# Peptides against a protein of PDB entry 6NYY: the designs that were tried, part 84

Target 1, 212 residues: chain A of PDB entry 6NYY
Amino acid sequence: KHFEQAIERVIGGLEKKTQVLQPEEKKTVAYHEAGHAVAGWYLEHADPLLKVSIIPRGKGLGYAQYLPKEQYLYTKEQLLDRMCMTLGGRVSEEIFFGRITTGAQDDLRKVTQSAYAQIVQFGMNEKVGQISFDLPRQGDMVLEKPYSEATARLIDDEVRILINDAYKRTVALLTEKKADVEKVALLLLEKEVLDKNDMVELLGPRPFAEKS
Target 2, 212 residues: chain A of PDB entry 6NYY as posed
Amino acid sequence: KHFEQAIERVIGGLEKKTQVLQPEEKKTVAYHQAGHAVAGWYLEHADPLLKVSIIPRGKGLGYAQYLPKEQYLYTKEQLLDRMCMTLGGRVSEEIFFGRITTGAQDDLRKVTQSAYAQIVQFGMNEKVGQISFDLPRQGDMVLEKPYSEATARLIDDEVRILINDAYKRTVALLTEKKADVEKVALLLLEKEVLDKNDMVELLGPRPFAEKS

## One batch from the design tools (peptide; made by RFdiffusion4, then SolubleMPNN)

Design b2_p18_7_s4 (from b2_p18_7, 11 letters changed)
Fold by OpenDDE base, seed 2:
Structure b2_p18_7_s4 (fold): chain B 212 residues (1-212), chain A 18 residues (1-18)
Amino acid sequence: as target 1 above (212 residues)
Amino acid sequence: MSLVDTQNASNDNVESPA
């Protein structure tokens, strides 16, 4: 309890108990977080869900917490499923509301960063090839790109393809699991916080064995 | 254990276009 709360404070920030969301915003957050939770539940290489919350914390309106595996090496499949899980909120909003919100900005940033890293740092794209360049960090001067403008365009195109493929995969998954997303969202609106046991009661056991 | 947090960002960081 106290240790979990301390970890939650360090990672999520302080609960903004003063931030009262409008009922419609709270509904949007519930379906957004349900999208993350359900995507993570049904993607083999996604990290196991520990907690999902629609209680505002720090800069977030809601969050899903996962138990990451202690690993140093990531496969292309693992990175794709993580991208899909990260897109789950945006995709849920589209499926249920027919609109998108600004709430997915950080998710889209993470997905974009992952896609660029896969292509230009990890050499995971066949068209771009076995290259590894340092991505500019936030605040670094845009040093001269070590590649041509033609290569830059190719990278940008392949990044869009990768993100769009992850998006389509997530749309297919959450459309298939639409009823599960709704169940999670409705229960979030009631309880505000769900744990792994709530998810097991609602959805059944996660279909993938947790590699201990 | 570094928890991976997916957060729905608040609109407060939307710099209003000047």
Scores: peptide ipSAE 0.041, ipTM 0.675, DockQ to the pose 0.112
Fold by OpenDDE base, seed 3:
Structure b2_p18_7_s4 (fold): chain B 212 residues (1-212), chain A 18 residues (1-18)
Amino acid sequence: as target 1 above (212 residues)
Amino acid sequence: MSLVDTQNASNDNVESPA
């Protein structure tokens, strides 16, 4: 208890007790975080959910916390499931509200970065091929791209295809699990914080054994 | 082990361009 709270304070920052969300914003956050949580629950290669919260912390309005597996190698399938989990919030907002918010900005950034890395660093795209280029780091001078403008266009097209495929996969999953997303969102609105046990009580055991 | 936080960003993080 005290040690977990200390780790939570160090990692999540102090709860901003002063940030009062409007009820509709709090509802949006609850469904957004429920989308992440449920996507992560039903995706085999998603990291195990530890906690989901709609209590504002630091710069976030809500969050889902996962325990990453100690792995150094990622498959294309694992990276896809991670992209789907990361899109879960945006997809939930679309399914339940028919609108999208700015809340997914950081998620879209992460998904975009992952898609580019898969194509231009990991060689995971058949059309682009077995290439690996260093992506410019934030703050590095935009070095001349080591590839032609035609290759740049191909990369941009294949990135959009990959993100759209992940998005469609997430839409299909969360549409199938729509009732589960709603259960999680409603319980978040009541409790503000859910753990793995709350998720098991709501949804049943996660269908994928935690590979310890 | 760094917990991966998916954070829904508050609009207050629009750094106004100084």
Scores: peptide ipSAE 0.048, ipTM 0.683, DockQ to the pose 0.116
Fold by OpenDDE base, seed 5:
Structure b2_p18_7_s4 (fold): chain B 212 residues (1-212), chain A 18 residues (1-18)
Amino acid sequence: as target 1 above (212 residues)
Amino acid sequence: MSLVDTQNASNDNVESPA
């Protein structure tokens, strides 16, 4: 209890018990977080779910927490599944409500950063090729890009293609698993917090063996 | 290294610290 609360405080920030969401906003958060949780459950290369919560903490209205694998090397397929898991909240909002919210801002930032890194740091795009450039850090003077404007446009186009492919993959997955997203969202609205055991009870065992 | 990766529904009404 005290140790878990300390970890939750360090990782999730202070619980904002004073942020009372309207019932409709709370519902949106529940389906958003259920989208993350279910996408992570059924994606082979997604990290194992630890906890999903719709209790506001810090700047988050809800969250899904995962145990990262102890790995230093990532394949293109692993990075794609991670992008799909990260898009799970946005996609869930779209398929259940027919609308999107600002709630996915941090998720979209992470997906955007991953897509650029794959193309310009890891050389994972065939059209852009075997290149590796340092992405400008926040606060670094935007030094002249070591590539032409034509290459910059190509990078931007290929980033959009990669993100759109991840988005379409996530839409297909969560549409197939729509009933599972609903089960998780409804239980979140009841319990506010779910763990791995709650997910096993709802969905059955995760199809992928946890590489311990 | 954070032992936990967190995905969040963002609150846009929280002032970004400058």
Scores: peptide ipSAE 0.158, ipTM 0.725, DockQ to the pose 0.123
Fold by OpenDDE base, seed 1:
Structure b2_p18_7_s4 (fold): chain B 212 residues (1-212), chain A 18 residues (1-18)
Amino acid sequence: as target 1 above (212 residues)
Amino acid sequence: MSLVDTQNASNDNVESPA
């Protein structure tokens, strides 16, 4: 408890309990976070959900927290399911509201970063091949790209393909589980915070055995 | 254990174009 709260403060900042969202914004956040939670619940290689909240924290309006396994190696399948989980918020907003908001900006940044890393750092794309280049960090002098303009275009195209495939997979999943997303969103609007036990009560046991 | 957070970002970080 105390250690988890300390980690939660370091990662997410202090809860802004005084920041009152407009009812429609709070609803949008609830469905967004429900999308993350349900995607993470039904994706085999997603990390186990620990907590989901629509209480504003730091600069975030809501969040889903996962307990990652301590692993140093990731498969392409694991990275795809993580991308799908990260897209879950945006996809939920589209399914329920037929609109997109700025709320998914950080998620899209993470997905974009993961897609580029898979293609240019991990060699996980057949068209680009078994290459590994350091991605320029924000503030690094844009050193000359170690590859041609044609390779740059190929990378950009394959990144878009990978993100679009993850997006379509997430749309298919959350469309199938649409009623579960609704249940989670409605319960979030009531309780503001859900844990793993609330999710088990609402959805049943997670269909994937926790590898002990 | 590093918690992974997904966050719905507030628009307050949209730098108003000057």
Scores: peptide ipSAE 0.050, ipTM 0.699, DockQ to the pose 0.112

Design b2_p18_8_s1 (from b2_p18_8, 8 letters changed)
Fold by OpenDDE base, seed 5:
Structure b2_p18_8_s1 (fold): chain B 212 residues (1-212), chain A 18 residues (1-18)
Amino acid sequence: as target 1 above (212 residues)
Amino acid sequence: METIEELREMFRSSRISP
């Protein structure tokens, strides 16, 4: 209990007990988080969900927490599934509301960073090739890019393709699992916090064996 | 991203920012 609360404080910050969301905003948060939860549940290479919450905290209106596997090597397929899981919130908003919100900003940042890393650091794109460049760290003076403007344009194009492919994959998945997203969202609106056991009760066992 | 560890950390949580 105390250790879990400590982790929650690090990830989410302090609960904003004074922040009252409008019912429509709370609904948006619930469906957004349900999208993450369901995408993670049905993606083979996603990390297991630990907790999902729609209680506003210092760092956000809601959040999902995952237990990352002790993994040191990632395949392209594994990274794609992680991107899809991260897009789950945005996709859920689109499917259920026909509109998107600013709520996915952090998710899109992560997806963007992952896509660039795959292409320019991990050499995972056939058009760009087997290259690895150091990405400027946040705060480093943008030194001259070690590649041409033509290469820069190619990288940008391939990043967009990769993200769009992940987005389309996530749309297909959450459309197929739309009823499950609805179930999770409704239960979130009732309980405000769900754990792995709640997900098992609601959706059944995760279809992928947890690698112990 | 410099390390696989940083990549792993990115996916530990999602947040809806106001």
Scores: peptide ipSAE 0.280, ipTM 0.843, DockQ to the pose 0.741; fails the geometry check
Fold by OpenDDE base, seed 4:
Structure b2_p18_8_s1 (fold): chain B 212 residues (1-212), chain A 18 residues (1-18)
Amino acid sequence: as target 1 above (212 residues)
Amino acid sequence: METIEELREMFRSSRISP
């Protein structure tokens, strides 16, 4: 309990008990978070879900928390599944509401950063090649890019392709698991907070062995 | 991303932003 609360404070900040979401907004949050939770559940290389919440906190309207393994090396496949999990909220909104909200801004930022890192830092794209450049930090003088404008365009194109591939993969997954997303969302609307045990009860055991 | 630690931290949680 105390440890979980400490983690919640670090990740979510303080509960904003004063933020009363409208019912439709709360529904959007529930389905968004359910999308993350279900995507993470059924993606092999996603981290196990620890907690999902639709209680507004200082850092957001809801959140999903995962228990990452101590890992020092990531494969392309592992990064892709994490991108898909991160897109799960946006995809869920699209599938269930036929509209998207601003709620996925943080997710899209993370996906964008991950995609650029894969292409520009980790050399994980065949067209761009086995290159590794430092990405400009926020506040660094826009020094001349260490590559040509043609390379810049290629990078931008391949980043978009990678993100779109992750998006399509997530759409396929959550469409297949649409009923599970709805079950999770409805249970979130009832309980406001779910843990791993709630997910096991609702969906069955996660289909991937937790490598201890 | 500068470090694997930053990458790991990024995937530790997701949030819906207001």
Scores: peptide ipSAE 0.273, ipTM 0.842, DockQ to the pose 0.767
Fold by OpenDDE base, seed 1:
Structure b2_p18_8_s1 (fold): chain B 212 residues (1-212), chain A 18 residues (1-18)
Amino acid sequence: as target 1 above (212 residues)
Amino acid sequence: METIEELREMFRSSRISP
């Protein structure tokens, strides 16, 4: 309990009890977080959901917390499923509201960073090839890229392809599981916070054996 | 992204940005 609360404070910050969301915004948050939760539930290589909350905190309007395994090597498939889980909120908004919000900014940043890392650091793209370059950090002098402008364009194109593939995969999944996303969103609107047990009660056991 | 630790930490949580 105390350890979980400490982690929650680190992830979400202090509860903003004074921040009153409009009902429509709260609904958007609930469906967004439900998208993350359901995507993570049905993606084999996604990390298990620990907690999902639509209570506004210092760092966001809602959040999902996962329990990542200690893992030192990632496959393309594992990274793809993590990207899909991260896109789950944006995709849920599209499916249920026919519109997108600024709420996915942090998710899109993470997906973008992961995609670039896969292409230019991990050599995971066949067109770009078995290359590994350090990505410039924010504030580093824009040193000349160790590759041509043609390669830069290719990288940008392949990053978009990878993200779009992850997005399409997530759309397919959450469309198939649309009723489950709705159930989770409605329960979030009622309880504001869900854990793994709530998900099991609502959706049944996660279809993937917990790798002990 | 420089390390596997950074990659892991990135996926530890998500948040809806205001």
Scores: peptide ipSAE 0.266, ipTM 0.841, DockQ to the pose 0.750
Fold by OpenDDE base, seed 2:
Structure b2_p18_8_s1 (fold): chain B 212 residues (1-212), chain A 18 residues (1-18)
Amino acid sequence: as target 1 above (212 residues)
Amino acid sequence: METIEELREMFRSSRISP
């Protein structure tokens, strides 16, 4: 209990108990978080869901927490599933509301960073090739890129392709599991917080064995 | 992103930003 609360404070900040979301915004948050939760549930290489919440906190209107394994090597397939899970909120908004919100900004930042890392740090793109460059940190002087403007454009194009592929994969998944997303969203609107056991009760056991 | 640890930390949580 104390440990969980400490993690929650680190991830979400202080609860904004006085922040009353409009009913439509709260609904958007519930479906957004349900998208993350369901995507993570049905993606083989996603981390197990620990908790999902639509209670506003200092850092967000809602959140999903995962229990990552100690892992030092990632495959392309694993990174793709992580990207899809991260896109689950945005995709859920599109499927259920036919519109997108600013709520996915942090998710898109993470997906963008992951995609660039895959292409320019991990050498995982065939067109760009077996290259590895350090990406400038936020606030570092933009040192001259060690590659041409043509290569920069190629990288940007391949990043967009990778993200779009992850997006399409997530759309396909959450469209197939649309009823499950709705079930989770409705239960979130009722309980505001769900754990792994709630997900098992609602959806059945996760189809992938928890790698111990 | 400099390390695989940063990548791992990135995916520990998702949040809907206000």
Scores: peptide ipSAE 0.265, ipTM 0.840, DockQ to the pose 0.765

Design b2_p18_8_s2 (from b2_p18_8, 6 letters changed)
Fold by OpenDDE base, seed 2:
Structure b2_p18_8_s2 (fold): chain B 212 residues (1-212), chain A 18 residues (1-18)
Amino acid sequence: as target 1 above (212 residues)
Amino acid sequence: SEAIEELRKMFQSSRIAP
């Protein structure tokens, strides 16, 4: 309990019990988080969901927490599923509301960073090829890119393609599982916090064995 | 690699930014 609370504080910050979301915003948060939860549930290489919450905190209106395994090597397939899970919130908003919000900003940042890393650090794109460059860190002086402007444009195009492919995959998945997203969202609106056991009760056992 | 560790940390949680 104390350890979980410490992690929650790190992830979400302090609870803002005084922050009253409008009902429509709270609904948006619930469906957004449900999208993450369901995407993670049905993607083989997604990390198991530990907790999902729509209680506003200092760092967010809601959050999903996963139990990542200690892993040092990632495949393209694993990274793709992680991208899809990360896009689950945005996709859920699109499916259920026909509109998108600013709520996915952090998710899109992560997806963007992952996509660039795959292409320019891990050499995982066939068009760009077997290259590896360090990505400039936030605050580093813009060092001259070790590649041409043409290569930069190619990288940007391939990043967009990769993200769009992940997005389409997530749309297909959450459209198929639309009823499950609805169930999770409604239960979130009722309980505000769900754990893995709640998900099992609601959706059945996760179809992928937890590799312990 | 530092890149992998950063990716791992990023995917540990999702937050809806206010």
Scores: peptide ipSAE 0.313, ipTM 0.877, DockQ to the pose 0.814
Fold by OpenDDE base, seed 3:
Structure b2_p18_8_s2 (fold): chain B 212 residues (1-212), chain A 18 residues (1-18)
Amino acid sequence: as target 1 above (212 residues)
Amino acid sequence: SEAIEELRKMFQSSRIAP
């Protein structure tokens, strides 16, 4: 209990008791977080959900927390499923509301960073090839890219393709599991916080064995 | 690698920033 609360404080910050969301905005948050939760539940290489909350905290209006394994090597398939899980919130908003919000900004930043890393650091794209370049770190002077403008354009195109593929995969998944997203969202609106046990009660056991 | 550690940290949580 104390350890979990300490982790929650680190990830979410302190609860903002003063931040009251309008009902429509609270609904958007619930469906967004439900999208993340359900995508993570049904993607083989996603990390298991630990907690999902729509209680506003210092760092966000809602959050999903995962229990990642100590992993030092990632496959292309694992990174794709993680991208899909990260897109789950945006996709849920699109499916249920026919509109998107600014809520996915952090998710899209992470997806973008992951896609660029896969292509230019890990050599995981066939068209770009077996290359590895250091990406400019935040605060580094934008050093000249060690590749041509043509290569830069190719990288940008392949990043968009990769993200779009992940997005389409997530749309297909959450469309198939639309009823499950609804169940999770409605329960979030009732309880505001769900754990792994709540997810098991709603959806059944996660179809992938937790690799211990 | 630093890149892997950064990725690992990114996947620990998602949030809707205000």
Scores: peptide ipSAE 0.308, ipTM 0.877, DockQ to the pose 0.811
Fold by OpenDDE base, seed 5:
Structure b2_p18_8_s2 (fold): chain B 212 residues (1-212), chain A 18 residues (1-18)
Amino acid sequence: as target 1 above (212 residues)
Amino acid sequence: SEAIEELRKMFQSSRIAP
């Protein structure tokens, strides 16, 4: 309990009990988080969901927590599934509301960073090739890119393709599982917090063995 | 690698920013 609360404080910040969301915003948060939860449930290489919450905290209106495996090597397929899980919130908003919100900003940042890393650090793109460059860290002087402007344009194009492919995959998944997203969202609106056991009760056992 | 560790940390949680 105390350890979980400490993790929650690190991830979400302090609970903002005074922040009252409008009912429509609360609904948006619930469906957004349900999208993450369901995507993670049905993607083989996604990390197991620990907790999902729509209780506003200092750093967010809602959040999902995952138990990452101690994994040191990632395949392209594994990284793709993680991108899809991260896009689950945005995709859920699109499917259910026909509109998107600013709520996915942090998710899109992560997806963008992952896509660039795959292409320019891990050499995982055939068009860009077997290259590895250090990405400028936040706060590093913008060092001159070690590649041409033509290469920069190619990287940008391939990043967009990769993210778009992940997005389309997520749309297909959550469209197929639309009823499950609805179930999770409605239960979130009732309970505000769900754990792995709630998900098992609602959706059945996760179809992928927890690789310990 | 440091890059992999950073990716791992990023995927540990998702949040809806206000």
Scores: peptide ipSAE 0.311, ipTM 0.877, DockQ to the pose 0.834
Fold by OpenDDE base, seed 1:
Structure b2_p18_8_s2 (fold): chain B 212 residues (1-212), chain A 18 residues (1-18)
Amino acid sequence: as target 1 above (212 residues)
Amino acid sequence: SEAIEELRKMFQSSRIAP
């Protein structure tokens, strides 16, 4: 209990009981978080969902929390599934509402950072090749890039392709599982907070063996 | 690597920014 509360405070901040969302916004939040939850449930290399909440907090209107394994090496496939899970909220909004909101800003930032890291730091792109450069940190002097403008354009193009591929994969998945996303969203609107047990009750056991 | 640790931290949670 105390540990969970501490993590919730770090992720979401303090509950804002006074923050009243419009019903349509709350619905958007529920479907967004349901998208994350369902994507994580059906992606093999995604971390299992620990908790999902649509209770507004100091840092967000809703959140999903995962229990990551201690992992020191990531495959390209694992990173792709994580990107897809992270895109789950945006994709859910598109599928259910035919519109996108600003709610996915942090998710898109993470996906963008992951995509650049894969291409520029981990050498995981065939066109860019087996290269590894340090990404500029926020506040670092924009030192001259150690590569040409042509390479910069290639990197930007391949990042876009990678993110788009992850997005399409997520669209395919959540379209297939559309009924499950709706079930989770509706239950979120009722309970505001779901855990792994709620997900098992609603969707059945996660189809992947928990690597103990 | 720092990059892997950053990735790990990024994927621990998601939030809808207000």
Scores: peptide ipSAE 0.315, ipTM 0.879, DockQ to the pose 0.819

Design b2_p18_8_s3 (from b2_p18_8, 9 letters changed)
Fold by OpenDDE base, seed 2:
Structure b2_p18_8_s3 (fold): chain B 212 residues (1-212), chain A 18 residues (1-18)
Amino acid sequence: as target 1 above (212 residues)
Amino acid sequence: METIKELQEMYRSSTIAP
């Protein structure tokens, strides 16, 4: 318990129990986090869910925690599933509310970074080819891009395509699993925190064996 | 190492307040 709390503090910051969300916002957060949780549950290469919470911590209104695998090499398929899981919150909001919120900003940032990395660092895009450029770090002087403006446009287009494909995949998945997302969201609204056992009780065992 | 850390950070799905 103390160790888990310490990890949670390091990961999520201090609980802001004093931050009272409006009921509608809390509902939005619950469905957002449920989207992440369910997407991760049904994506083969997603990490196993450890915990999902709608208790605000630090800047986060809710979060899903996954058991990271000590993995150093990622396939394109693994990165795609991870992108889909990351988009799960935004997609859930769209499916259930017909609107999107600013809550997915960090998710979209992560997805964007992943997409650019896949295309310009890992050489995973056929049109752009087997290239690898360092992405400018936040705060680094944007040195001249080592490629033409035409290549820059191509990269931007392919990034958008990759993200849109991941988004569509996530929409298809969470639409199929819409009832499961709702079950998780409703239980989150009741318990505020769910663990893996709660998810198993709601959804059944995760269909993918945990490669322990 | 930085790319791995960035990838690991993606595992933290958080609804962030603006």
Scores: peptide ipSAE 0.156, ipTM 0.730, DockQ to the pose 0.619; fails the geometry check
Fold by OpenDDE base, seed 5:
Structure b2_p18_8_s3 (fold): chain B 212 residues (1-212), chain A 18 residues (1-18)
Amino acid sequence: as target 1 above (212 residues)
Amino acid sequence: METIKELQEMYRSSTIAP
């Protein structure tokens, strides 16, 4: 317990027990986090869910924690599933509320970063080809791009395609599992924190063997 | 190593307040 709390503090920051969300905002957070949780549950290459919470911590209004696999090599399929899981919150908001919020900003940042990395660092796009460029790190002087403006446009287009494909896949998944997202969201509103066991009780065992 | 760490950080879903 104490060790887990310490890890949670390091990862999520201090619980802001004083931040009272309006009921509608709390509902939005619950469905957002439920979207992540359910997407991760039904995506083969998503990391196993450890915990999902709608208790605000640091700058986060809610969060899901996953057990990362000690994995050094990622396939395109694995990266796609991770993108879909990351989009789960935004997609859930769209499905249930017909509107989107700023809550997915960090998720979209991560998805964007992953998409660019796949295309320009990992050579995973057929149109762009087997190339690898270092992405400017935060704080590096934007050195001249080692590729033409035409290549830059191609990269941008292919990034959009990749993200849109991930988004559509996530929409399809969470639409199929809409009832499960609702169950998780409602239980989150009741308990504020769910663990893996709660998810098993609600949804049944995760259909994918936890690769140790 | 840094790219892998960045990829690992993607697994934290947080609804962030603006």
Scores: peptide ipSAE 0.161, ipTM 0.735, DockQ to the pose 0.634; fails the geometry check
Fold by OpenDDE base, seed 3:
Structure b2_p18_8_s3 (fold): chain B 212 residues (1-212), chain A 18 residues (1-18)
Amino acid sequence: as target 1 above (212 residues)
Amino acid sequence: METIKELQEMYRSSTIAP
């Protein structure tokens, strides 16, 4: 208990008890985080959920924490499931509210970055091919792209396709598991914080063996 | 190195306030 709390403080920062969200915003956050949690629960290559919270910390209104595996090599399938999990919040908002919010900005940034990395750094796209270019670092002058404008357009198109595929996969999953997302969201609104045991009680054991 | 850090940051899904 004390060790977990210490890790949470190091990772999540101090709880901001002073930030009071309006009930509607709190509901949006609960369903957003429930989307992440449920997507991660039912995606094989997603990391196991440790904790999900709708208590604001730092700049975050809610968060889901996962136990990362010490992994240095990622497969295309693993990266896809991670993208889906990351899209889970946005998808949940769409499914339950028929509207989207700015809350997914960081998620979309991460998904966008992952998609570009897969295509231009890891060579994981068949149309673009087995290429690896350095992405411009934050603050580097956009040096001339080492590829043609035609290749740039192809990359942009394939990035969009990859993200859309991940989005559609997430929509299908969370639509199938809509009742589970609602259960998690409602319990979050009650308890504000859920752990792995709460998720097991709500959803049953995670269908994928936790790789120890 | 930066890509690994970025991938590690994906382990936190957060609803971010503006």
Scores: peptide ipSAE 0.154, ipTM 0.732, DockQ to the pose 0.567; fails the geometry check
Fold by OpenDDE base, seed 1:
Structure b2_p18_8_s3 (fold): chain B 212 residues (1-212), chain A 18 residues (1-18)
Amino acid sequence: as target 1 above (212 residues)
Amino acid sequence: METIKELQEMYRSSTIAP
């Protein structure tokens, strides 16, 4: 209990009980977070869900907490599943509302960063090849790129392809599991906070063995 | 190392108000 609360405070800050969302916005948040939760549930290499909440904290309107495994090495497949889980909120909004909101801004930033890292730092793209460049940090004067403008265009194209592939994979998954997303979203609207046990009750046991 | 930390942080917050 105390450890979970400490993690929640570190990750989400203080609960903003005074922030009143409009019912439609709260519904959007619930389906968004349900998308993350369900994507994480059915993706093998996604981290196990600990908690999902639609109670606003800090700048976040909702959040999903996962227990990350301490790992130093990531496969391309693991990174893809992480991208899909991160896109789960945006995809859920598209599936259920036929519209997208600004709520996925942070998710898209993270996905974008991951995609660029995979291509230009980890050498995980066949077209770009076995290269590794440092990504400019926010505030670093980007003097000159160590590659040509043609390579820059290729990188940008391959980043888009990678993100789109992850997006399509997530759409396929959450479309298949649409009823599960709705169950989670509806329960979120009722309870505002769900844990792993709630997810098991709704969806059954996670289909992947928890790697100890 | 920073990229890995950033990747680990991908799961902490979603649905941000502008």
Scores: peptide ipSAE 0.158, ipTM 0.734, DockQ to the pose 0.622; fails the geometry check

